Peptides against a protein of PDB entry 3V4O. Designs and how they scored, part 193

Target 1, 234 residues: chain A of PDB entry 3V4O
Amino acid sequence: DQPLAKDKVALLIGNMNYREHPKLKAPLVDVYELTNLLRQLDFKVVSLLDLTEYEMRNAVDEFLLLLDKGVYGLLYYAGHGYENFGNSFMVPVDAPNPYRSENCLCVQNILKLMQEKETGLNVFLLDMCRKRNDYDDTIPILDALKVTANIVFGYATCQGAEAFEIQHSGLANGIFMKFLKDRLLEDKKITVLLDEVAEDMGKCHLTKGKQALEIRSSLSEKRALTDPIQGTEY

## One batch from the design tools (peptide; made by RFdiffusion4, then SolubleMPNN)

Design b2_p27_4_s3 (from b2_p27_4, 9 letters changed)
Fold by OpenDDE base, seed 4:
Structure b2_p27_4_s3 (fold): chain B 234 residues (1-234), chain A 27 residues (1-27)
Amino acid sequence: as target 1 above (234 residues)
Amino acid sequence: GLAGTDSGDQDTTLNEEEKKMREELAE
C-alpha cells in the first residue's frame, strides 16, 4: 500500500548576490547539497542561483509545466523573503529596496497553480526571512486554495543560518540544510521527517533559540520523498 | 545541473534542464 509518484520534480532556487540587499552565502552550498540528495531520491532537479524576477517567474512556469496528475513537486528556496498576511514572498536578486509584492513571487500563488495540476504531493522548503515587510501593505486577493490534503511547508529562517555560518567558519551549510541533509534520504512520511529535523535543530546547543523549523501541512497519505516512481522497475 | 550566476547561462541551463526533464517524462 505504498504510495507511488507518477514522477518527482524539484525546483531549487538560491538567491545570494542581491543588488540592493545584503548578500548571502549559505544558499550556494545548500542548493548544491540538496540537489545531490534529491537526485539520489530520483527527483528530476532544476537548480538555479541568483535569479532576477523575470528568471524566477520563468523558472516557476517551466517547473509547473513538468507537473501533472500524481507528480511529486518540490520547491526549495533560499534567499531573502518576507511574509505578509499569511502569504510568503520570495525576493529576486534584482528586487528594489524596498521591495513590494509586485517585485516578488508569492508562494501561495505557486501552490494554487500546483493544485491545478492535480499533483500527488506538494512540498515547499523555504529557507528565508519571514519578517513582515512594512513597505508592502498590499493584500493579495488569492483565490481559495483547493482542499487537496497533499501539501507540506517547511519554514526556516535564513538570517539565523547566516549568523551561524559567520560565527563558525567550519559550517558550510545553512542551519536548516545542516540538519535536513542528515535525514532527507530516510524512508519516512515527509511530515515525520521534517518533524525529526525540527527536533534535531532544537536539541543542538548552537541552534537552540536561534533558529527553528516551522511545519505546516495538510497531508492525508503516507507520502515520502523516497516513494518509488510509477512504472519504474526497481 | 546547477545554473551559474550569469543570467544568460541561467536561462540556457534552465531550458536545457527543462528539456531533459520533459524528455525523461515522455519515456
Scores: peptide ipSAE 0.006, ipTM 0.454, DockQ to the pose 0.047; fails the geometry check
Fold by OpenDDE base, seed 1:
Structure b2_p27_4_s3 (fold): chain B 234 residues (1-234), chain A 27 residues (1-27)
Amino acid sequence: as target 1 above (234 residues)
Amino acid sequence: GLAGTDSGDQDTTLNEEEKKMREELAE
């Protein structure tokens, strides 16, 4: 039986023009390309660039309002980030230097809120640095996530700045997006699709040993981004 | 379907291609 989505909603955030941190270029093109692809997959897509903390929080709130029972939710982020104590943090463009968790958005908190909406699928695609932030000693006490079998994380991890961006056709493009875009429209279980992307990245001389895709998933069903929306004729 | 794009702060150092991309995203 083909799984069905009640609806499909995506929030894409690309942060580049940081005030107190190194500027990035790839998120611009990456958000654009991913927007076009997800629209072809019948996602409702909101794409935003260079968000302050306030704007990011508002965008997430608005995104959550579009989620409901059985809805497929996808959050993409490209920008600076860090990971402390198993929690991933997205860094707004107005974050201070050094930034702390209070200045950033916790991905796991967003996931918790998505779970409260009883979504059918939760996909996080995070193209950010995941190094520890030594300037943040805060241990977030988060409520335990509900046990659901519909979560997929794709983490693009970079070991160096040269591994984060690649020059293509005169524009800088994220390496993760370079490989993701070639497979994103395939009618495959999302974890299988991402695994193939990971393999492609691993075989590429440009990315081997420099950037890798880490996949974490609890997905127990054969759900794909290509799954039709319930009530639509196909 | 619902689709929206907003651009934050524009970097004055963007090249013409990047500027074009931002314009396309804003449309």
Scores: peptide ipSAE 0.012, ipTM 0.438, DockQ to the pose 0.111
Fold by OpenDDE base, seed 2:
Structure b2_p27_4_s3 (fold): chain B 234 residues (1-234), chain A 27 residues (1-27)
Amino acid sequence: as target 1 above (234 residues)
Amino acid sequence: GLAGTDSGDQDTTLNEEEKKMREELAE
C-alpha cells in the first residue's frame, strides 16, 4: 500500500553572514535548489537565510507546530555548527565569539520535540561542521529517541567547510547538496535514497576521506518524499 | 488547518518575505 502524507512541510535554514564568525557561501545556493526540489515534491517550504537566535527559535517552533499525526516534516540546516558530547548545535548569525550552547539551537532537543508529534515522516538534514567547541562545557542529558519516532537524521560533515568552499570556489553547491539534488526526486524510501547519496559522496575523489554522510534512522516503513498527500491525486 | 497553525506568534524580527513564506506554510 502506498503511504500517504497528511501534509508535507519543510523548513530550510541557511546561515552565511555571521556577525562574529567566518562568512559562508554555499548555503545560499543549496537552500535555493533544495527549495525548488521540495516544491516539486509538493512540500510547503519555508526558506530562511541569515537567522538570529531569536528568529531561528521562532522558525523552529512554528515548524514544530505544523507537525502532527501523519504529516511529513523536513528540516534542513546549513551553516556553522558544533558537536559536544554527542549533542549537535546550530549556530545563529548573531552568536557571540566564542558561542555557547545557550546561544545556539540544540539539534537533539528539536529531535525530541519532533518525536512527540507522531509524524508520518520526519527528516532532519544537517550540513554543518562537527568540530568540538572547547569554549562550551555544557553536557546536556538528553533522552534517547523513541523507536517509533519515524525520524531520519542525516548529518553531512566536512572537516573544513570553509577551506573546501574556498578550494572549490567553482562549485555552485556544497558537496552534500551536489549529490542530494541528483537523487532527491527519486521514488525511494528516504533511507535508501540517503544511503545512495552517501555512497555517491564516498566514490567522489573530491570528497573521499574528507566528507561523509552519517545517517541515523528509526524509520520502519517505506516512506518516501514522493509519497502523495492525502486527498490529492498523485 | 494543521494543529498549531493558528497559534503561531508572528516573529516581528522576520522580514516581510519571510513572514509571507511562513503564512503560506500555515495555510
Scores: peptide ipSAE 0.007, ipTM 0.420, DockQ to the pose 0.034
Fold by OpenDDE base, seed 5:
Structure b2_p27_4_s3 (fold): chain B 234 residues (1-234), chain A 27 residues (1-27)
Amino acid sequence: as target 1 above (234 residues)
Amino acid sequence: GLAGTDSGDQDTTLNEEEKKMREELAE
């Protein structure tokens, strides 16, 4: 039996115009492309650019309110970020330099909240750097994700992404989005789809050894972004 | 140049889109 989604909702955030950090370019086109693709998959999509800390927190809170039992949720972020002690942080455009955890949104905290919603599928995609922030010594103690949470976490990382965007200013899309867009509409289990994207990235001479996709999943069911919404007569 | 949407316009757009999404979820 084909799995059914109760509904499909997505929040896409692209931060580019940082006040105290290098400006980015890729998130604009990447958010636009992903918005168009997710709409073809019958997602209700909220796309936001250049969010302050306050705006990001509000957007995430509102997104979480849309998640419920059987709902498919997708959260995408492109922008600056960092990782300390296995905790990932999304950096708002108004973050100070240096930024700290108190100025940023903790991904693992959001994932913890997502698991409580009993969603049919939760996909969290990060296109940000995994650099350590030596100015932040905060270690959030987070509980392990529940096995039944149906969460798929994709982390696209470039070592030296700032240098990469500067060097490849002629690329319309970010590298992750370039490969993701070719497969996103495929009727496949989402973990299989992302694994294929990771393989495609690994075969490309431009990205080999520079960018990788890390996938973490608690998804035991065959869930796809193409799964139909309940009550829609196809 | 894409006009810098003032911080106030983003909150209103989010609320309107969220409201629309909630309305569509309730149908």
Scores: peptide ipSAE 0.005, ipTM 0.392, DockQ to the pose 0.045

Design b2_p27_4_s4 (from b2_p27_4, 12 letters changed)
Fold by OpenDDE base, seed 3:
Structure b2_p27_4_s4 (fold): chain B 234 residues (1-234), chain A 27 residues (1-27)
Amino acid sequence: as target 1 above (234 residues)
Amino acid sequence: GLAGTDSGDQDTTLNEEEEAMRAELAL
């Protein structure tokens, strides 16, 4: 039996115009292209740019209100970020320099809240730096995640790799989005799809040895972004 | 259309932002 989604909801955040950090360019184009693709997949898509801490928290809260039992939730983030002790932090545009966990949004906290909604699938696509923040010694005491076996993380960057914005071409996609967009509409299990994207990145001379996709998943069912919404006659 | 939230105070609901984005694709 083909898995069905109760609904499909995506929140896309692109932070570029930081106050106290280097400005980015790629998130604008990447958010736009991903929005168009996810809409073709019948996702309800909210796309936001240059969010403050307050605005990011509100956007996540509103996103969580749309989640319920069997709903597919997708969170995409492009911007500055860091990873401490296996926790991923998204950096708002108004974050101080240096930023700390109290100024940022923890992805694993969002995941916990998504699990409480009994979602059918939780997908995180994180196009951010994953360097350790030495100015943040906070160990988030995250409550143990529930064993839901419906979680997929796609990390666009390796740990410690600087996101090389290809500076030379104008409105160029980020490297991750360049490969993701070619496969995103394929009817495949999401982990298989991302693995193929990883292979494509690995074969490209421009990205080989510079940037690799990391996939972390606990997905026991054959869930795809192409899965039909319950009650829709396809 | 990418809704850049400039610093305007209005708590646009996720639904309103989604509708705004859908309207921009239809243009």
Scores: peptide ipSAE 0.007, ipTM 0.406, DockQ to the pose 0.053; fails the geometry check
Fold by OpenDDE base, seed 1:
Structure b2_p27_4_s4 (fold): chain B 234 residues (1-234), chain A 27 residues (1-27)
Amino acid sequence: as target 1 above (234 residues)
Amino acid sequence: GLAGTDSGDQDTTLNEEEEAMRAELAL
């Protein structure tokens, strides 16, 4: 039997207009296109742009309130970020220069809170730089994650690499979204889908050797973004 | 001081719960 979702909820955040950091362009288009695709997959989608630290924390809190047992949760982030000691940090638009962990949102902390909701699937799509922040010496004490076997991370870049925007003369997608959007609607296990996206990125001459998708998962079930919501099967 | 245009693209038709979430974020 195909796995069923109790509900499907997505939070999409695109940060572009940083106060103290370089401005980005891709998140605008990427959030918009991903919103439209996830809606076709019957996700409830909250899409937000240019969030301050306060607004980001509030958005995450509200997102978590929509999560419950068996709900599919998807968090997408496009913006500045960093990775220290295997922890991913999303940078708000009002973050100081340099920013520290106290100014940023830790993705693994969000994951912990999602696990407490007993979600059916936790998907993180992180289109951010994964470079170490040398100005942040904080070692986050992460509580041990529960073994839920329902976690999928899609990192737009390799560890320690920068995310690149395709600077075409007009509004262009980020590299990750360019390939993701072509496959996102496919009825496949999410890890298989992301693996195919990774292959597409690897075959493209523009991205080959520059940006590679990294997939981390503990997903033990054949769950797809196309999985029907419980009670909607006629 | 020019009020930063908080261009939250409000036009995503959210359900009532999502609208409530956006309203709380706009506050």
Scores: peptide ipSAE 0.008, ipTM 0.388, DockQ to the pose 0.048; fails the geometry check
Fold by OpenDDE base, seed 2:
Structure b2_p27_4_s4 (fold): chain B 234 residues (1-234), chain A 27 residues (1-27)
Amino acid sequence: as target 1 above (234 residues)
Amino acid sequence: GLAGTDSGDQDTTLNEEEEAMRAELAL
């Protein structure tokens, strides 16, 4: 039997116009394109750009209110970020330089809250750098995650590496979105889809040896972004 | 000549969809 979603909700955040950090360009196009694709997949999509810490926290809170038992939740982030001790931190546009965990949103904390909602699927697509922030020695005490077997992380880059923007003269996608957009509508298990994206990135001479997609998943069911919403008589 | 109904898909601004979602949450 094909898995059904109770609903499908996505929060997309693209941070570009940092106050104290280098400005980015790709998140604008990437959020826009991903929004259009997810809408074609019948996701309810909230897309936001250039969020302050306060605005990001509010957006996440509102996103969590839309989540419930069996709902598919997708969080996409494009912007500055870091990874400390296996925890991913999204950097708001008003973050100080240097930023610390207290100034940032921890993705794993969001995941915990999503698990409390008994979601059907939790997908995180993180198009950010994953270098350690040496200015933040805080070891987050994360509560043990529940064993929900419905979690997928797509990291645009490997651990300890940078995510890159393609510097073309025009509005270009980030490397991750460039490959993701070509496959996102495929009716495949989300981990299989992301694995194919990883292969495509690996075959490209521009990205080979520069950026590699990392997939971390605990997904016991064949869930796809194409899964129909329950009660939608097609 | 059949007038092509230009279904102007109003690009609902990201803000209008956010407001609509917030309105659905407030109901």
Scores: peptide ipSAE 0.006, ipTM 0.376, DockQ to the pose 0.029; fails the geometry check
Fold by OpenDDE base, seed 4:
Structure b2_p27_4_s4 (fold): chain B 234 residues (1-234), chain A 27 residues (1-27)
Amino acid sequence: as target 1 above (234 residues)
Amino acid sequence: GLAGTDSGDQDTTLNEEEEAMRAELAL
């Protein structure tokens, strides 16, 4: 039996116009293209650009209100970020230089809150650097996650590595989105889909040895982004 | 029957995108 979603909701955040950090370009195009693709997959998509810390927290809160039992939740982030002690931090556009964890949104905290909603699937697509922030020595004490077996992380890059965007064309995608967009509509288990994206990135001579997709998952069911919404007459 | 000219979407070859990738910005 094909899994069904109660609903499908996505929050897409692209941060580019940082106040105290280098400006980015790719998040604009990446968020736009991903929005169009996810809408074709019957996701309810909220797409936001250049969010302050306050706005990001509000966006996440509103996103969480749309989640419920059996709902598919997808969070995409493109922008500056860092990873400390296995925790991913999304950097708001108004973050100070240097930024610290208190200035940023912790993805694992969002995951915890999503688990409390008893979601059917939790997908995180993180197009950000995963370097350690040496200016933040805070060890976040996170509550233990529940065993829900419905979690998928797609990291645009390896642990401790950088993610990249192409600078020359004003409409160029980030490297991750370049490959993701070609496969996103495929009717495959999300982890299989991401594995194929990883292979495509690995075959490309431009990305080989520079950027590699990391998939981290605990997904016990064959869940796909193409899964139909329950109660929709197909 | 008028043969509709399939406007072949020129697949921008991976090669032209290659030259554009020379300048990478870290996120």
Scores: peptide ipSAE 0.076, ipTM 0.528, DockQ to the pose 0.026; fails the geometry check

Design b2_p27_5_s1 (from b2_p27_5, 13 letters changed)
Fold by OpenDDE base, seed 2:
Formats: C-alpha cells, sequence, structure tokens
Structure b2_p27_5_s1 (fold): chain B 234 residues (1-234), chain A 27 residues (1-27)
C-alpha cells in the first residue's frame, strides 16, 4: 500500500546576511526554488531568510507545533554551519565570531523533538559546511534517539568537508540545490531520489573531490515527498 | 545523433564548470 502522510509541513531557512561571518548568496535563490517545488508537492511551507538565534528558535518551535502523528516534516537549512561529534549546528545570522553551540541550533535536538511528535517522516536537508568548529569544545549531551525508522538526512557535503555555492553575477544555486531541484518532484522513495542527486552531483567537475552528497537514513518504508495526504484525492 | 548530443552537453557542462570554478565559496 502507498504510504500516506497525515499532512506535509516544511520549514525552510536560508541565512546569508551574517553580521560577523562571510555573507552568502545562494540561500536566497535556493529557498525560493525549494519553496515552489515543495508547494507543488502539497507541503505547507514556511520559508524564512536571515534569522537571528531568537527567530530561528521560534521558527523551529512553530514548525514543531504543526507536526503530529503521521505528518511529514521537512527541515531545509542553507547557511553557515558546523558539525561537532556527529551533531550538526545551524548558525544564526547574529551569531558571534567565533560562534559556539549555545549560539546555534542543534539539528539532532530538533530531530528528537520531531520524533516525540510521532511524525511519519523526518527529512533534513542541510546545505552547510560540516567542518569541526575548534572554538566549540562543548560535547552535547543528547538523549538517546528513539528508533522510529523514518529519518532521512541529506547533507550537501561529507563529514568534515565544505559545501559550496557559486558566486557569480547571476542567480546561482548552491551546488546541492542545483542538482536537488531537478529531481525533487520525482515519485521515488526519498533515499532513492537523493541517491540519484548524489550521482548527478558526482559528475560535476566543479566540486569533484571537494563536495559530495551524503545520505544518512533510517527509513524502513517506501516514503516519498510525493506521497498523498490522507483524506485527499490526488 | 544521441551520442553527439550527449557529448555536446557534456562539453558545455565542462566549460561552464571551468568558468565557475574560481567562483566557489564555502558555506
Amino acid sequence: as target 1 above (234 residues)
Amino acid sequence: DEKEEEEEKLKKEKEEEEKYKSLLQAL
């Protein structure tokens, strides 16, 4: 039987105008394009740009309020980030330099909260660097995650590596979004879709040996972003 | 014809990639 979503909700965050860090460009276009695609997939999409720590935390809280049993939740982030000890940190635009975990949002903490909502699917698309932040020695004490078998991470890059955008005078996507957008509407299991994106990205000479998509999943069901919403006829 | 189109597409992609290689910025 085709899996059904109770609802589909996405939070898209693009941070580019950092106060104390290099400014980015791609998040603007990437969030916009992804918003349009996810709306075509009947996601309720909240798209936000240039969020402070306070605003990011509030946005996540509001996002979590929309999640419930069987709901598909998708979090997309484009901006500065880092990864320490397997924990991904999204950097708000008002983060100090250097930033620390207390200034950032931990993705794994968000995942924990999403799991508590008994969601049908949790998708994280993280278009950020995954280098270690040497200025943050905090070891997050994370509670054990539940075994929900409904989690998919699409990392724009490998562990310890950088993700890139193309800075030219025109509208350009980040490398991840450049390939993701071409496949996002495909009616495929989300992990299969991302594998295809990974293969497409792997053919790119720009980022060969510098950036590669990493998929981390515990998804036991054939769930797709195209899955219909329960009670709706498509 | 399909092979030639694929080769031409690949060539254009490589040329675009070389053009933008210097414009990569890390996130």
Scores: peptide ipSAE 0.324, ipTM 0.717, DockQ to the pose 0.362; fails the geometry check
Fold by OpenDDE base, seed 5:
Structure b2_p27_5_s1 (fold): chain B 234 residues (1-234), chain A 27 residues (1-27)
Amino acid sequence: as target 1 above (234 residues)
Amino acid sequence: DEKEEEEEKLKKEKEEEEKYKSLLQAL
């Protein structure tokens, strides 16, 4: 039986214009292109740029409210971030310098909340740096994802993403989105699709050894972003 | 001349940025 989504919802966040941190350019183009692609996949897409801590928390909360049994959810973030001892944090545009965990959104906490929603599929994609923050002493609380959570987590790591954006004058896709956009519409299991993206990134001379995609999945079923919405006659 | 080229480049980049923002808002 072909898997069916009850609904498809996506939240895309691109942070660029940081107050106390280097400005980014890629998130604008990446969010724009991903929005268009997800709409072609019949996702209801909310795309937001340059969110403060308050706005980010609200956006994520609203997104989580849309998740329910059988719903397909996709959360994408592009911006600054950091990782300490397995805890990843998304950095709002109003974060201080140095930023701390209390000023940022914890990815693992969001994933924990996602697993409680009994979604048909939940994809979380991060396009942010995985730098250690020496000013944050937060103890990692790593809860294992439930086996039935149907969560796919993609973490695009850019060592020196800032350096990449500096080297490339003008507006261009981030490295992750450059490869993701070529495959996103393929009718494949999402983990297979992301693995192929990771392989493409690894083969590219420009990205080899500098950018990688880490994929973690609790997905035990065949689920694709192309899966139709229940009750929609296509 | 180099300063003018940099200013022109910055201007074009800002124009492109505003274009993308406008397109995103229209969606």
Scores: peptide ipSAE 0.299, ipTM 0.767, DockQ to the pose 0.028
Fold by OpenDDE base, seed 4:
Formats: structure tokens, sequence, C-alpha cells
Structure b2_p27_5_s1 (fold): chain B 234 residues (1-234), chain A 27 residues (1-27)
């Protein structure tokens, strides 16, 4: 039998107009395009741009309130970020220079909270750099995650590497979204879908040797973004 | 004809990619 979602909820965050860091361009377009695609997949989508630390925390809290048993949760982030000791940190637009973990949102903490909601699927799409922040020596002590076997990370780049956008005068996608958008509507297990995106990105000469998609998953069921919502006609 | 069109599309995409290589900005 095809897996069913109780509901499907997505939070999309694009940070580009940083106060103390280089401004970005792609998050605007990427959030817009992803919003349209996820809505076609019957996701309830909240899309937000240029969030302060307070606003980001509030957005995540509100997102978590929409999650419940069997709900599919998807978090997309495009902006500055870093990864220390396997923990991913999303950087708010009002973050100081240099930023530290206390100024940022830890993705793994969000995952922990999502697990407490007994979600049916947890998807993280992180279009950010994964370089270590040398100005942050804090080692986060995270509680052990539950074994839920419903977690998928799509990283725009490899561990310790950078993710890129094209700095054009006009509107342009980030490299990750450029390829993701072409496959997102496919009725495939989400890990298979992302693997195909990775192959497409691997053929791109722009980012050859600089950026490659990484998939990290613990997904024991054939869950897809196309899975129908329980109680709906399909 | 469809194959030729696809090959031409791929060629143009590669050429555009080479032009934009210098315009990459790290996130």
Amino acid sequence: as target 1 above (234 residues)
Amino acid sequence: DEKEEEEEKLKKEKEEEEKYKSLLQAL
C-alpha cells in the first residue's frame, strides 16, 4: 500500500539581505520556485524571507505547532550557514560578524523537536555552506535522537564545502535549486529523487569539484513528497 | 530531430555554464 501523510507542511526560509555579511540573491527566486512546486504537491507552505534571529525562532515554533503524528514536515533553508561537529547552523540576517551558535538556529535541534511530534517524514533541504566556523568553539551537547527511520537531509554541498549561487544582475537560482526544481514533482521515494538530483548536479561543469549534493538519510519506508494526504480523494 | 534538439540544448547549457563560472558566489 502507498504510504499516506496525515498532512504535509513546509517551512521555507530564504535569507539574503544580511546586515553584517555578504548579500545573496538566489534565495528570493529559490524560495519562490520551491513554494510553487510544494503547493502543487499539496503542502501547506509558509515562505519567509530575510528573517532575524527572533523571527526565525518564531517561524520554527509556528512550524512545529503544525506538525503532528504522521504529518510530513519539510524545512528548506537558503542563506549563509556553517557546520560544526556535524551540526548545521542557519544564520539569521541580523547575526553579528563573526556569528556564533548562540546567534544561529541549529537544524539538529529542530529535528529533535520534530521527532517529538511523531511526524511521518522529516525532510531538510539545506542550501547553505557547510564549512566550519572557526570563530565558534562551542561544542553543542545534543540529546540522542530517537530511532524514527523517517529522516532525510539534502545538503546542497558536501561536508566542509561551500554551496554557490550565480551572481547575475537578473534573477538566478542557486545551483542546488536549479537541479532540484526539475525533479521535485516526480513520484519517487524522496531519497531516490535526491539521488537523481545529485547525478544531474554532478554533470554541471560550473560546480565540478566545488559543490556536490550530499544525501543523509534514515528512511525505512517508501515515502515520497507526492504521497497523498489521508482522507483526500486521489 | 528530437535527439539533435536535445544535443543542441545541452551544448548551449554547457556554454552558458562556462560563462557563469566566474560569477559563482559562495553562500
Scores: peptide ipSAE 0.334, ipTM 0.726, DockQ to the pose 0.370
Fold by OpenDDE base, seed 1:
Structure b2_p27_5_s1 (fold): chain B 234 residues (1-234), chain A 27 residues (1-27)
Amino acid sequence: as target 1 above (234 residues)
Amino acid sequence: DEKEEEEEKLKKEKEEEEKYKSLLQAL
């Protein structure tokens, strides 16, 4: 039987106008396009741009309030970021230079909180760099995650690598969103969908050897973003 | 017609990629 979602909720964050870091462009377009696509998939979408640390934390808190048992939760982030010791950190626009973990939001902490809500599916789409931040020597001790078998990470790039956008005068996507948007509406298991996106990205000569999609999942069921919400006709 | 459209789409995409090679910005 096709899995059903109790509800579908997405938080999309695009940070561009950094105070002390290079400004970005793609997050604006990427968040916009992804918002439209997820709405077509009957997600309740909250899309926010240029969030301070305080605003990001509040947005995550509000997002978590919408999660409950069986709800599909999707977090998308486009902006500056880093990865230390397997933990992904989203960088707010007011982060200092250099930034540290105390200035940033840890994705794995959000995942922990999502697990506590007994969500049906947890999808993280992280369009950020995954390079080590050498200015942050803190080793966060995170509580062990529960075995929920419903977690999917789509990383725009490999561990230790950079993700890119195209800096031209026109509207342009980040490399990840460029390929993701073409497949996002397909009725496929989310990991299969992302695998196809990875293959498409792999054909891109622009980022060959520089950026490759990484999928990390423990998803044990055939869950898709197209899964209907309980009580709806499909 | 569909194949031709896909080929043309791919061609245009490649051309755009070539134009933007120098315009990559790391996130």
Scores: peptide ipSAE 0.319, ipTM 0.719, DockQ to the pose 0.365

